Peptides against a protein of PDB entry 6FRK. Designs and how they scored, part 56

Target 1, 411 residues: chain A of PDB entry 6FRK
Amino acid sequence: NEEVLNAMLKEVCTALLEADVNIKLVKQLRENVKSAIDLEEMASGLNKRKMIQHAVFKELVKLVDPGVKAWTPTKGKQNVIMFVGLQGSGKTTTCSKLAYYYQRKGWKTCLICADTFRAGAFDQLKQNATKARIPFYGSYTEMDPVIIASEGVEKFKNENFEIIIVDTSGRHKQEDSLFEEMLQVANAIQPDNIVYVMDASIGQACEAQAKAFKDKVDVASVIVTKLDGHAKGGGALSAVAATKSPIIFIGTGEHIDDFEPFKTQPFISKLLGMGDIEGLIDKVNELKLDDNEALIEKLKHGQFTLRDMYEQFQNIMKMGPFSQILGMIPGFGTDFMSKGNEQESMARLKKLMTIMDSMNDQELDSTDGAKVFSKQPGRIQRVARGSGVSTRDVQELLTQYTKFAQMVKKM

## One batch from the design tools (peptide; made by RFdiffusion4, then SolubleMPNN)

Design b1_p12_2_s2 (from b1_p12_2, 5 letters changed)
Fold by OpenDDE base, seed 2:
Structure b1_p12_2_s2 (fold): chain B 411 residues (1-411), chain A 12 residues (1-12)
Amino acid sequence: as target 1 above (411 residues)
Amino acid sequence: DALLELLEKLKL
């Protein structure tokens, strides 16, 4: 039993390291999982594999929970939010995304560019803010970020803005001069929240970066960016562990609306590639498609058919940023995100839909579609011939469907 | 099963 546990934990640890989880956190998780798994309960005939999976999931959820309640802006008050982070972390883009998020929620939101170090920082912020119709402040002539931040905060306080976002200079490296500048700005404007922006794609460097910021500035919130790329999100665990601060939002792409509130359960499910069904449901609800209510009801009842999957693929094809939505579907995230542009992802969905177009209503409407095919393997060969694909392609579709349907049954 | 298959796929 201990050898089986150690083998499974070695596999989990390897996958977490490959997901950019810091080696120290992986080691801690391994010990916590070992301590949470009663070896005596494993002797009682419980599915050891499920128990280990549940323990791993539970310990990952704890690693993302700093035990501190996230700061939230107060409606009708002036809330000053200072952004800190390295250059290339997506900090400036994230300021615009957060401003746009609050503006869409009916907050009086503005942006201040206190990045005097980077040539064209103010022009970039101005372009983003203007496109989003967000009021902005900055200077082309003032070089002191403290003056710009102070004047901008005072201006927008006097104009009764509710959300005042201050973008600061980023450096390419951890430099003491950057941290001193950030402290001077923070002391001058007295922010209600300091948001550290971290790039998830920096992998194992996430811990050292997040620690360096927390040791110098009073980071109270974390935003993780570039979770749409090759970043498996393990760096987010490192950020929480180092900053002891909650992740409040994630950046999921390049667009101003590629920004979502952080949810622990969906994030861990995605990190463990289980998919994000909750985020898929939320995204489907945001589209206000008339068929969404019926689908959400089916999902809530743990019912999911191959037809329901087909209808979801049709909806996804209508939804735009296609890669992100596929990444939310259990069993599609890893194979679809890692290889190809949006056109290849669309071609893969069209291929899956073409396979389902060769299925009959009994196969499509079965609440156990995979079992219908497993009981009568001749159906797989029929569908494969009808759609012009291999029997393997049909089996892969049924495997993806089974993963999704099993997850829906657990909701 | 899905988690372990995924951990296996994360290795591939």
Scores: peptide ipSAE 0.000, ipTM 0.319, DockQ to the pose 0.020
Fold by OpenDDE base, seed 5:
Structure b1_p12_2_s2 (fold): chain B 411 residues (1-411), chain A 12 residues (1-12)
Amino acid sequence: as target 1 above (411 residues)
Amino acid sequence: DALLELLEKLKL
């Protein structure tokens, strides 16, 4: 029993390391999981695999919880939010996304560009802000970011703005003068919240970068960006551990709407390749797709058919930003995000739908479609011939369906 | 299951 546990934990540790989880956190998780598992309860015939999965999930949830309540803006007050982060972290884009998020929630929101180091920083912020109809401040002539930040914060406080977002110059760890500038800005404007923006694609460097910012300024919140790319999000655990600060939002793409409140359970589920069914449901509900209420009700009852999967693919195809939504579906996220642009993701969905178009109603409407095909292998050959694909392509579709249907049965 | 499948997909 201990050998089986150690083998399964070795597989889990390998997956977490491949997901950019810091090696120290993976070691700690392994020890915590071993301590949480009663070997006597494992001997009593309980599903050892489910118990280990639950213990791993529970310990990952603890690793992403800093034990500190996230800062939230106060309605009717002037809330100053300072952004800090590396150059190329998506900081400036994330300022616009956060401003737009609060504006859509009925907050009086504005943006300040205190990045004097990067040529065209103010023009980029101005373009993003103008496109989103967000008021902005900055200078083409003032070179001191402390002056720009102070004047902009004073201006927008006097105009009774509720959310005042300050974008700062992006910095590197070797630029001590630029960290002193960031501290001078923070001291001058006295922000209610300091947000560290982290690129999830920097992998194992997340801990050292997050620590460098926390050692200079009082980082109270983390935003993780580029979770739509090759980044598996494991670096987010390193940022929480280093900053002792909660993740408040995630950036999931390039569009201004590609921004969502952080949820622990969906994030850990996605990190484990379990998908984000809850975030998919929330995103589907935000899009007011009336046709999806019936699907959501079926999902809540643990019912999922090949037809329900087909209808969900049609809905995804209507929603436009395919890469994000596919990244929320169990068994699609990793392969679709790693290997193609939005057009290739669309072509793969169309291929899967073409395979399902060759299925009959008995196959499509079965609550266990994979079992229908396993009982009568001649069905796989019929569908493969009808859709012009290999029997392997049909088996891969049925495997993906089985994964999703097993998750829905656990909801 | 989901974790082993993540492992298999991370190898692909």
Scores: peptide ipSAE 0.000, ipTM 0.324, DockQ to the pose 0.020
Fold by OpenDDE base, seed 1:
Structure b1_p12_2_s2 (fold): chain B 411 residues (1-411), chain A 12 residues (1-12)
Amino acid sequence: as target 1 above (411 residues)
Amino acid sequence: DALLELLEKLKL
């Protein structure tokens, strides 16, 4: 039993390291999982694999929880939010995304560009702010970021803005001059929240970067960016561990709407490739598609057919940013996002729908569509011929359906 | 099964 546990934990540890989880955190998780598993309960005939999976999930949830309540803005007050982070972290883009998020929620929001180091920083912020109809402040002539930040914060406080976001200078590396400038800005504007922006794609470097910022600046919140591509999200665990600060939002693409509140359970489910059915349901509800209630009710009852999956693919094809929505579907996670652009992801969905168009109503409406095909392998060959695909492509679709249907049965 | 198959897919 201990050998089986150690073998399974070795596989999980390898997968977490490949997901850019820091080696120290993976070791800690392995120890915590071993201590949380009662070896006596493992003897009682319970599915040892399910127990280990649950223990791993529970310990990953703890690694994302810093034990500190996230700062939230107060309605009807002036909330000053200072952004800090390296150049290329997505900081400036994230300032605009956060401003737009609060504006859409009915907050009086503005942006301040206190980046005097990067040529065209103010033009970039101005362009993003203007597109989103967000009020902005900055200077083309003032070189002191403290003056710009102070004047901008004073201006927007006097105009009764509720959310005042200050974008600061970044550097390509951690430099003492950057941290001194950040401290001078923070001392001048007295921010209610300091947000550290981290690029998830830097992988194992996330811990060292996040630690360097926390050791110099009183980081109170983290935003993780670039969770749409090859970033497996393990760097987010490193950011929380180093900063001891909660992740408040994630950036999931380049569009201004590619920004969502951080949810621990969905994030860990996605990191483990389990998909995000809750976030899929939330996105489906936000779109107010007429058939959503019937689908949600079927999902709550653990019923999921190949037809229900087809209808979901049709809905996804209506939603735009396909990579993100596919990344929320169980079994479509990293493999669908890593292999191509949004157009290639859409072409893959269309291919899967074309395979399902060659299925009959008995196959589509079965509560166990995969079992219908497994009992009669001639159906796979018929569907493959009808859709012009390989029998392997049909088997891959049925494997994806089975994974999804098994998750729906656990909801 | 799903989690480890999924962790294996996250490796791919």
Scores: peptide ipSAE 0.005, ipTM 0.331, DockQ to the pose 0.021
Fold by OpenDDE base, seed 4:
Structure b1_p12_2_s2 (fold): chain B 411 residues (1-411), chain A 12 residues (1-12)
Amino acid sequence: as target 1 above (411 residues)
Amino acid sequence: DALLELLEKLKL
């Protein structure tokens, strides 16, 4: 049992390292998981894999919890939020995303460009802010970021702005001059929150980078960017560990809407390749679909049928314009929400449902629907003829179902 | 994500 545990933990540790989780955190997690697993309970014939997975999940949840409550803006107050981070971290874009997020929630939001180091920083901020209809401040002539930040904060305080976001200079390297400038800006404007923006794609460098910022400035919040890319998000754990600060938001693309509040459970589920079924469930629950609890229970038990998939497609079709559903889907940029793509996407869903309408109850209710079809290929031809589609279309549906059912079985 | 990946794969 200990050898099996050690083998499984080695696979998990390898997967976490491949997900850019820091080696020290992976070691600590391995020790904590070993200590949390009762070997006697594992002997009793419980699903050893599920126990280990649950223990790993719990320990990862602890690694993203800094034990401190995230700062939240106070309604009707002037909340100054200073952004810090390296160039290329997505800091400037994230300032605009955060401002837009609060603006959409009915907060009076503004942006200040205190980046005097990068030529065109103010033009970039102005362009983003103008597109989002966010008020902005900056200078083309003032070179002191302290002056710009102070004047901008004072201006927007006097105009009763509730969310005042200050973007600072980002350099390519951790330079003492950058940290001195950041400290001077922070001292001048006295921010209610200092947000460190980190690129998730920097992998194992996340710890050292996050620590260098925390050692110089009072980072109170973390935003992780580029989680839509090849970054599996393991660097986020390193940022929390180094900054001792909560992740408050994540950036999930290039669009101003590709920004969401950080949720621990969904993030860890995604990191483990379990999928964000919980974030999907939360989003589906926000849509008040009554039949979600029974599906959630089935999914938690690793059961997923073609009927369950059909019911999900019906639910998706009931949720209204596919554009709204897609805009709720992380990684579907606004270009995917074009009216043409919505009709095509709905037509594809309807085609799949029509294929499933030609399936029998044995095919629909099988916990391994793909295996039912693979054992009797004549079923594919029957369904194809019944639905007026090609055998290829039925095989594509079964391939999609198989991929989904395999993910659900890994939960 | 799994349904999203499914929906993504359905759009591809």
Scores: peptide ipSAE 0.000, ipTM 0.300, DockQ to the pose 0.068

Design b1_p12_2_s3 (from b1_p12_2, 8 letters changed)
Fold by OpenDDE base, seed 2:
Structure b1_p12_2_s3 (fold): chain B 411 residues (1-411), chain A 12 residues (1-12)
Amino acid sequence: as target 1 above (411 residues)
Amino acid sequence: DSLLELFEKLLK
């Protein structure tokens, strides 16, 4: 009924607001979801959960899609990429991450420091660039960012660089002087792409910040940073809505490798706490483990057993940077990433595996392991005793498995 | 709480 739908939507809206989704977008989503859900279909006993969840997911995907194709650099051409954003947004670090990303892909990449406002900006860029073996340009004496940017771009164009990244000055606040400087730099260097870097941790301020940049400069791409922190990523939706520009990359940590291409589906899945199964599959494929093809094929067919989960945990434990991978597992992301270092996350997986080691083949190989345990609660007690854990721990594992298996069945 | 957990709470 409409009351149930409204109650569910209220709670979804609350969770989205708690995920830093802008209130205007949450309202729009609520309206769009209401319009997309046939109340008559809900009355027919269809899985109300699946329908609402799918509708919410679909509308979130639309909110993060600006309907504009992302700019991509052209191989063998000189591509000038100008970075803009507030100080503390991670802009300078992100310039280095993007440069390193393209360099690793065999692009002739360079960095220009046109930040004349911040003392030590050039030293910071130089340090990052040197560590990554990226050519760089800047000045300790030139105070005009237009001159530095122009000279640097000209230099690297003449040296046939393919990716020329220009880092600009940030400010602590939105200031007209910053926007004027950005416009002057943009006019001088005529960038092929302007990348707005936004800190996801600013929460509800993401919309206003992103709008202020878009209103002043021709932002064509967005990079969202600090998604490894307490930022739930809802600010990214605000950035897209305000800039009408695609998110092209995300920053997922402090390391130069903590940078990945933006993927809509995984991001929304993570935002919803569903995990990133697609990204997990991609990572599993990248490992070229012989056992991976069979697992991937099972996942594609929506078959997922407790054994498959166990094997996946074994693979995850082999992959290294374990914290990033756990965050991709449905139902593990929030609890595993928020509370623990990599060692604690590994200990939690080992605990789960130890619980599964006390399961029998019938339990492990069941296409609905949770149902096997629900039908015969004595199994939970057996497994709990066998693994030295509480019945609650076994139930929690089965709940996590059920969440994962439900996600796999939706793929 | 994840939106998934929220959906689970609402469907109970």
Scores: peptide ipSAE 0.006, ipTM 0.346, DockQ to the pose 0.019
Fold by OpenDDE base, seed 4:
Structure b1_p12_2_s3 (fold): chain B 411 residues (1-411), chain A 12 residues (1-12)
Amino acid sequence: as target 1 above (411 residues)
Amino acid sequence: DSLLELFEKLLK
């Protein structure tokens, strides 16, 4: 039993390392999981795999929890949010995303470009802000970021802005001059929150980078970017560990809407490759789709019908641009998020739904829908004729359903 | 990618 546990833990540890989780955190997790697993309960014939997965999940959740409450802006107050991070971290883009997020929630939001080092920083911010209809401040002539930040913050405070986001200079490397500049800006504007923006794609360098920022500036929040790429998000754990600060948001693409509040459970589920069912569920819950709780409970119990799949397709279609949903799904490449592929993907979903619209309640509500069709092949022909599709299209749908039902049973 | 790969990735 201990050998089996050690083998499974080795696989999990390897997968976590391949997910850019820091080696120290992986070691700590391994020890914590070993300590949390009751070997006697594992001996009693419980699903050892599920127990280990649950223990791993629980310990990863703890690694993402810094034990401190995330800062939240106060309505009706002037909340100054200073962004810090390296160049290429997505900091400037993330400032715009955060501003847009709060603006959409009815906050009076503005942007300040205190990046005087990067040529065209202000033009880039201005372009992004203008597209999003976000008020902005900056200078083409002032070279002192402290002056720009101070003037911008004062201006927007006087105009009763509620969310005042200050983008600072990034450097390509951690330089003492950068940290001194950040400290001077922070001292001048007295931010209510300092947000460290980290690129998840830097992998094992996340710890050292996050630590270097935390050691120099009072980072209170973390935003992780480029989680839509090859980064599996393990760097986020390193950021939390190093900064002792909560992840508040994640960047999930290049679009201004590719930005979401950080949720621990969905994130860890994705990291483990346990699927974004919870993230899908959460987005679906944000859409106030009433039937979600019942579906979640069925899925948790390993029940999955063709009707449940149909309802999931309806939910996906209600979520809006299919790219935003596909971008939540690990390994849908950026090419799948192209506008052309959205329409095709929606057309495919609609086709599958049309096939299911030709099914009867017995077929839709069967816990083994594929077996219902396999026992009576005439059903496939009926459904095919009813939906105007080939028998092959119906068989492909049933094959898809069967794989889903098998996955749900393994959950 | 098939809708299957979509959901395999959602359910994985």
Scores: peptide ipSAE 0.017, ipTM 0.434, DockQ to the pose 0.047; fails the geometry check
Fold by OpenDDE base, seed 5:
Structure b1_p12_2_s3 (fold): chain B 411 residues (1-411), chain A 12 residues (1-12)
Amino acid sequence: as target 1 above (411 residues)
Amino acid sequence: DSLLELFEKLLK
């Protein structure tokens, strides 16, 4: 029994290392899992695999929880949020994503560019802010980031902004001068929250980099970026361990909407390759798609119509970049997340919706839509002509719907 | 089979 446990734990440890989880954390997890599993209970015929999976999951949840409550902005106050991170971490893009997130929630939000080191930093921030209709501040002439940050924070405080986000110069590895500048900015503006932005793709370097920032400034929050790429996100555990700060958001793509609140359970499920079904459900629920409650109820009763499928496709299109949703689906490998495949997938959904737009209410609302079309083949020809597609394209849609409806009846 | 596996099959 102990040999079987050790073999299973070795496989789990290998998978966690391949997910960029720090070697020290993997060792600690292995010891904690061994101490949590009663070998006598394993002998009693309990599903050993399920027990190990549950123990591993529980220990990973503990590694993501720093035991510190995440900072949240106070409504009706001026909340200053300073961003820190390496050059290329996605820090500037993440500032815009966070600003847009709060703006969509009805917060009066603004952006300050205190990056004087990178040529075109202010232009990039200005472009992103303008596209999102977010007020911004910066300078083309002032070279002191402390002056820019102080003036910008004062300006937006006087204008009663509630969320004031300050972007700073990104660091290359271990430039002490730049870390001193970051501390001077923090001391001048007295931020309510300091956010460390980490690129998930740096893998095993996450711990050392996160520690270098925490040792210099009071990092209170972590944002992990590039979780849409090949990075499995194991470096996020290292960032939490090093900073003792919660992950508050994740960046899941290049679009301004490719940004979501961090959820522990979905993240660990995805890290283990168990799929992000809970995160998809949470994201669907957060979108306040009132139509989804009615759909979930119908699905629970084994009812699924062509209209229900159409509404699902609309919901997917509203959730933003299709790559994010696909990346939450178990078995959509990272290779499906290529920019070409996203546009093609969206075009395919849009084509299917265009075919359904040519259907009538009797066809759309039938609990056996495929049978309605099979009984009267003239309906297929009508829909094909109405949508400008072949009769084969309509038959392929009906075949897909039938597979869907059969699975819903088995749920 | 999750709704997700269904969308996978639809998108393949």
Scores: peptide ipSAE 0.012, ipTM 0.412, DockQ to the pose 0.070
Fold by OpenDDE base, seed 1:
Structure b1_p12_2_s3 (fold): chain B 411 residues (1-411), chain A 12 residues (1-12)
Amino acid sequence: as target 1 above (411 residues)
Amino acid sequence: DSLLELFEKLLK
């Protein structure tokens, strides 16, 4: 039993390291998982794998929880939010995404460009803000970020803005001059929240970067950017550990709508390749597709059929940024985005749908479709022949279905 | 890919 546990933990640790989880956090997780697993319960014939999975999931949830309540803006008040982070972190884009998020929620939002270091910073912010119809402030002539930030905050306070976002200068690396500038700006505007923006794609550098910011500036919130399907979410754990600050939002792409509130459990599920069914349901609901109510109701009851999966694929094909939606489906996220563009992803879904088109109603409407096929292997061969695919392709589909159905049963 | 594969192995 201990050998099996150690082997499985070794695999988990390897995979977490490959996901850019900091080695210290991986070691801590391994120790915590070992301590959380009751070896006596493992002896009783309980599914050892399920226990280890649950323990790993639970410990990852703890690693992303700083034990600090996230700051939230107060309605009808002036909330000053200062953004800090390195150049290339996606800070400026994230300012616009956050402003747009609050604007869509009925908040009076504005943007201030206090980045005097980067040529064209104000033009970029102005372009993004104008596209989103967000009021903005900045200067083409003032070089002191403290003056710009102070004037902009005062202006928007006087105009009764509720969300006042201040974008600050970044640098290519951690420099004392950057931190002094950030402190001067923070002292002048007295922000209600300081948001550290971190690029998830920097991997193992996340801890050192996040720590350097936290050691100099009173970071209270983290936003992780570039969590598209190639981004290894492990850096997010490092950011939380280093800053002791909650992740409040994640950036999932380049579009202004590619921004969502951070949800711990969906994020860990996605990090583990379990998918994000809740986020998929939320996104499907936002599209107001008529056929969604029946599917959502089935999902809430823990029922999921191959037909329900087929209908989901049809809905996904009707949705825009297809890569992001696939990244929410268990077993489709990483492998679909790593190997192709949106067109290849659609071709793969069409292939899966073609396999399901060769299934009968008994197979499609079974609440345990995989068990129907496992009991009668001749069904796999029939479906494979009918759809012109290998028996392996059908087995892969059934494996994906089983993963999805297991997640639905856990919701 | 590796985490997914691992969890795939764990879900099997």
Scores: peptide ipSAE 0.006, ipTM 0.356, DockQ to the pose 0.022

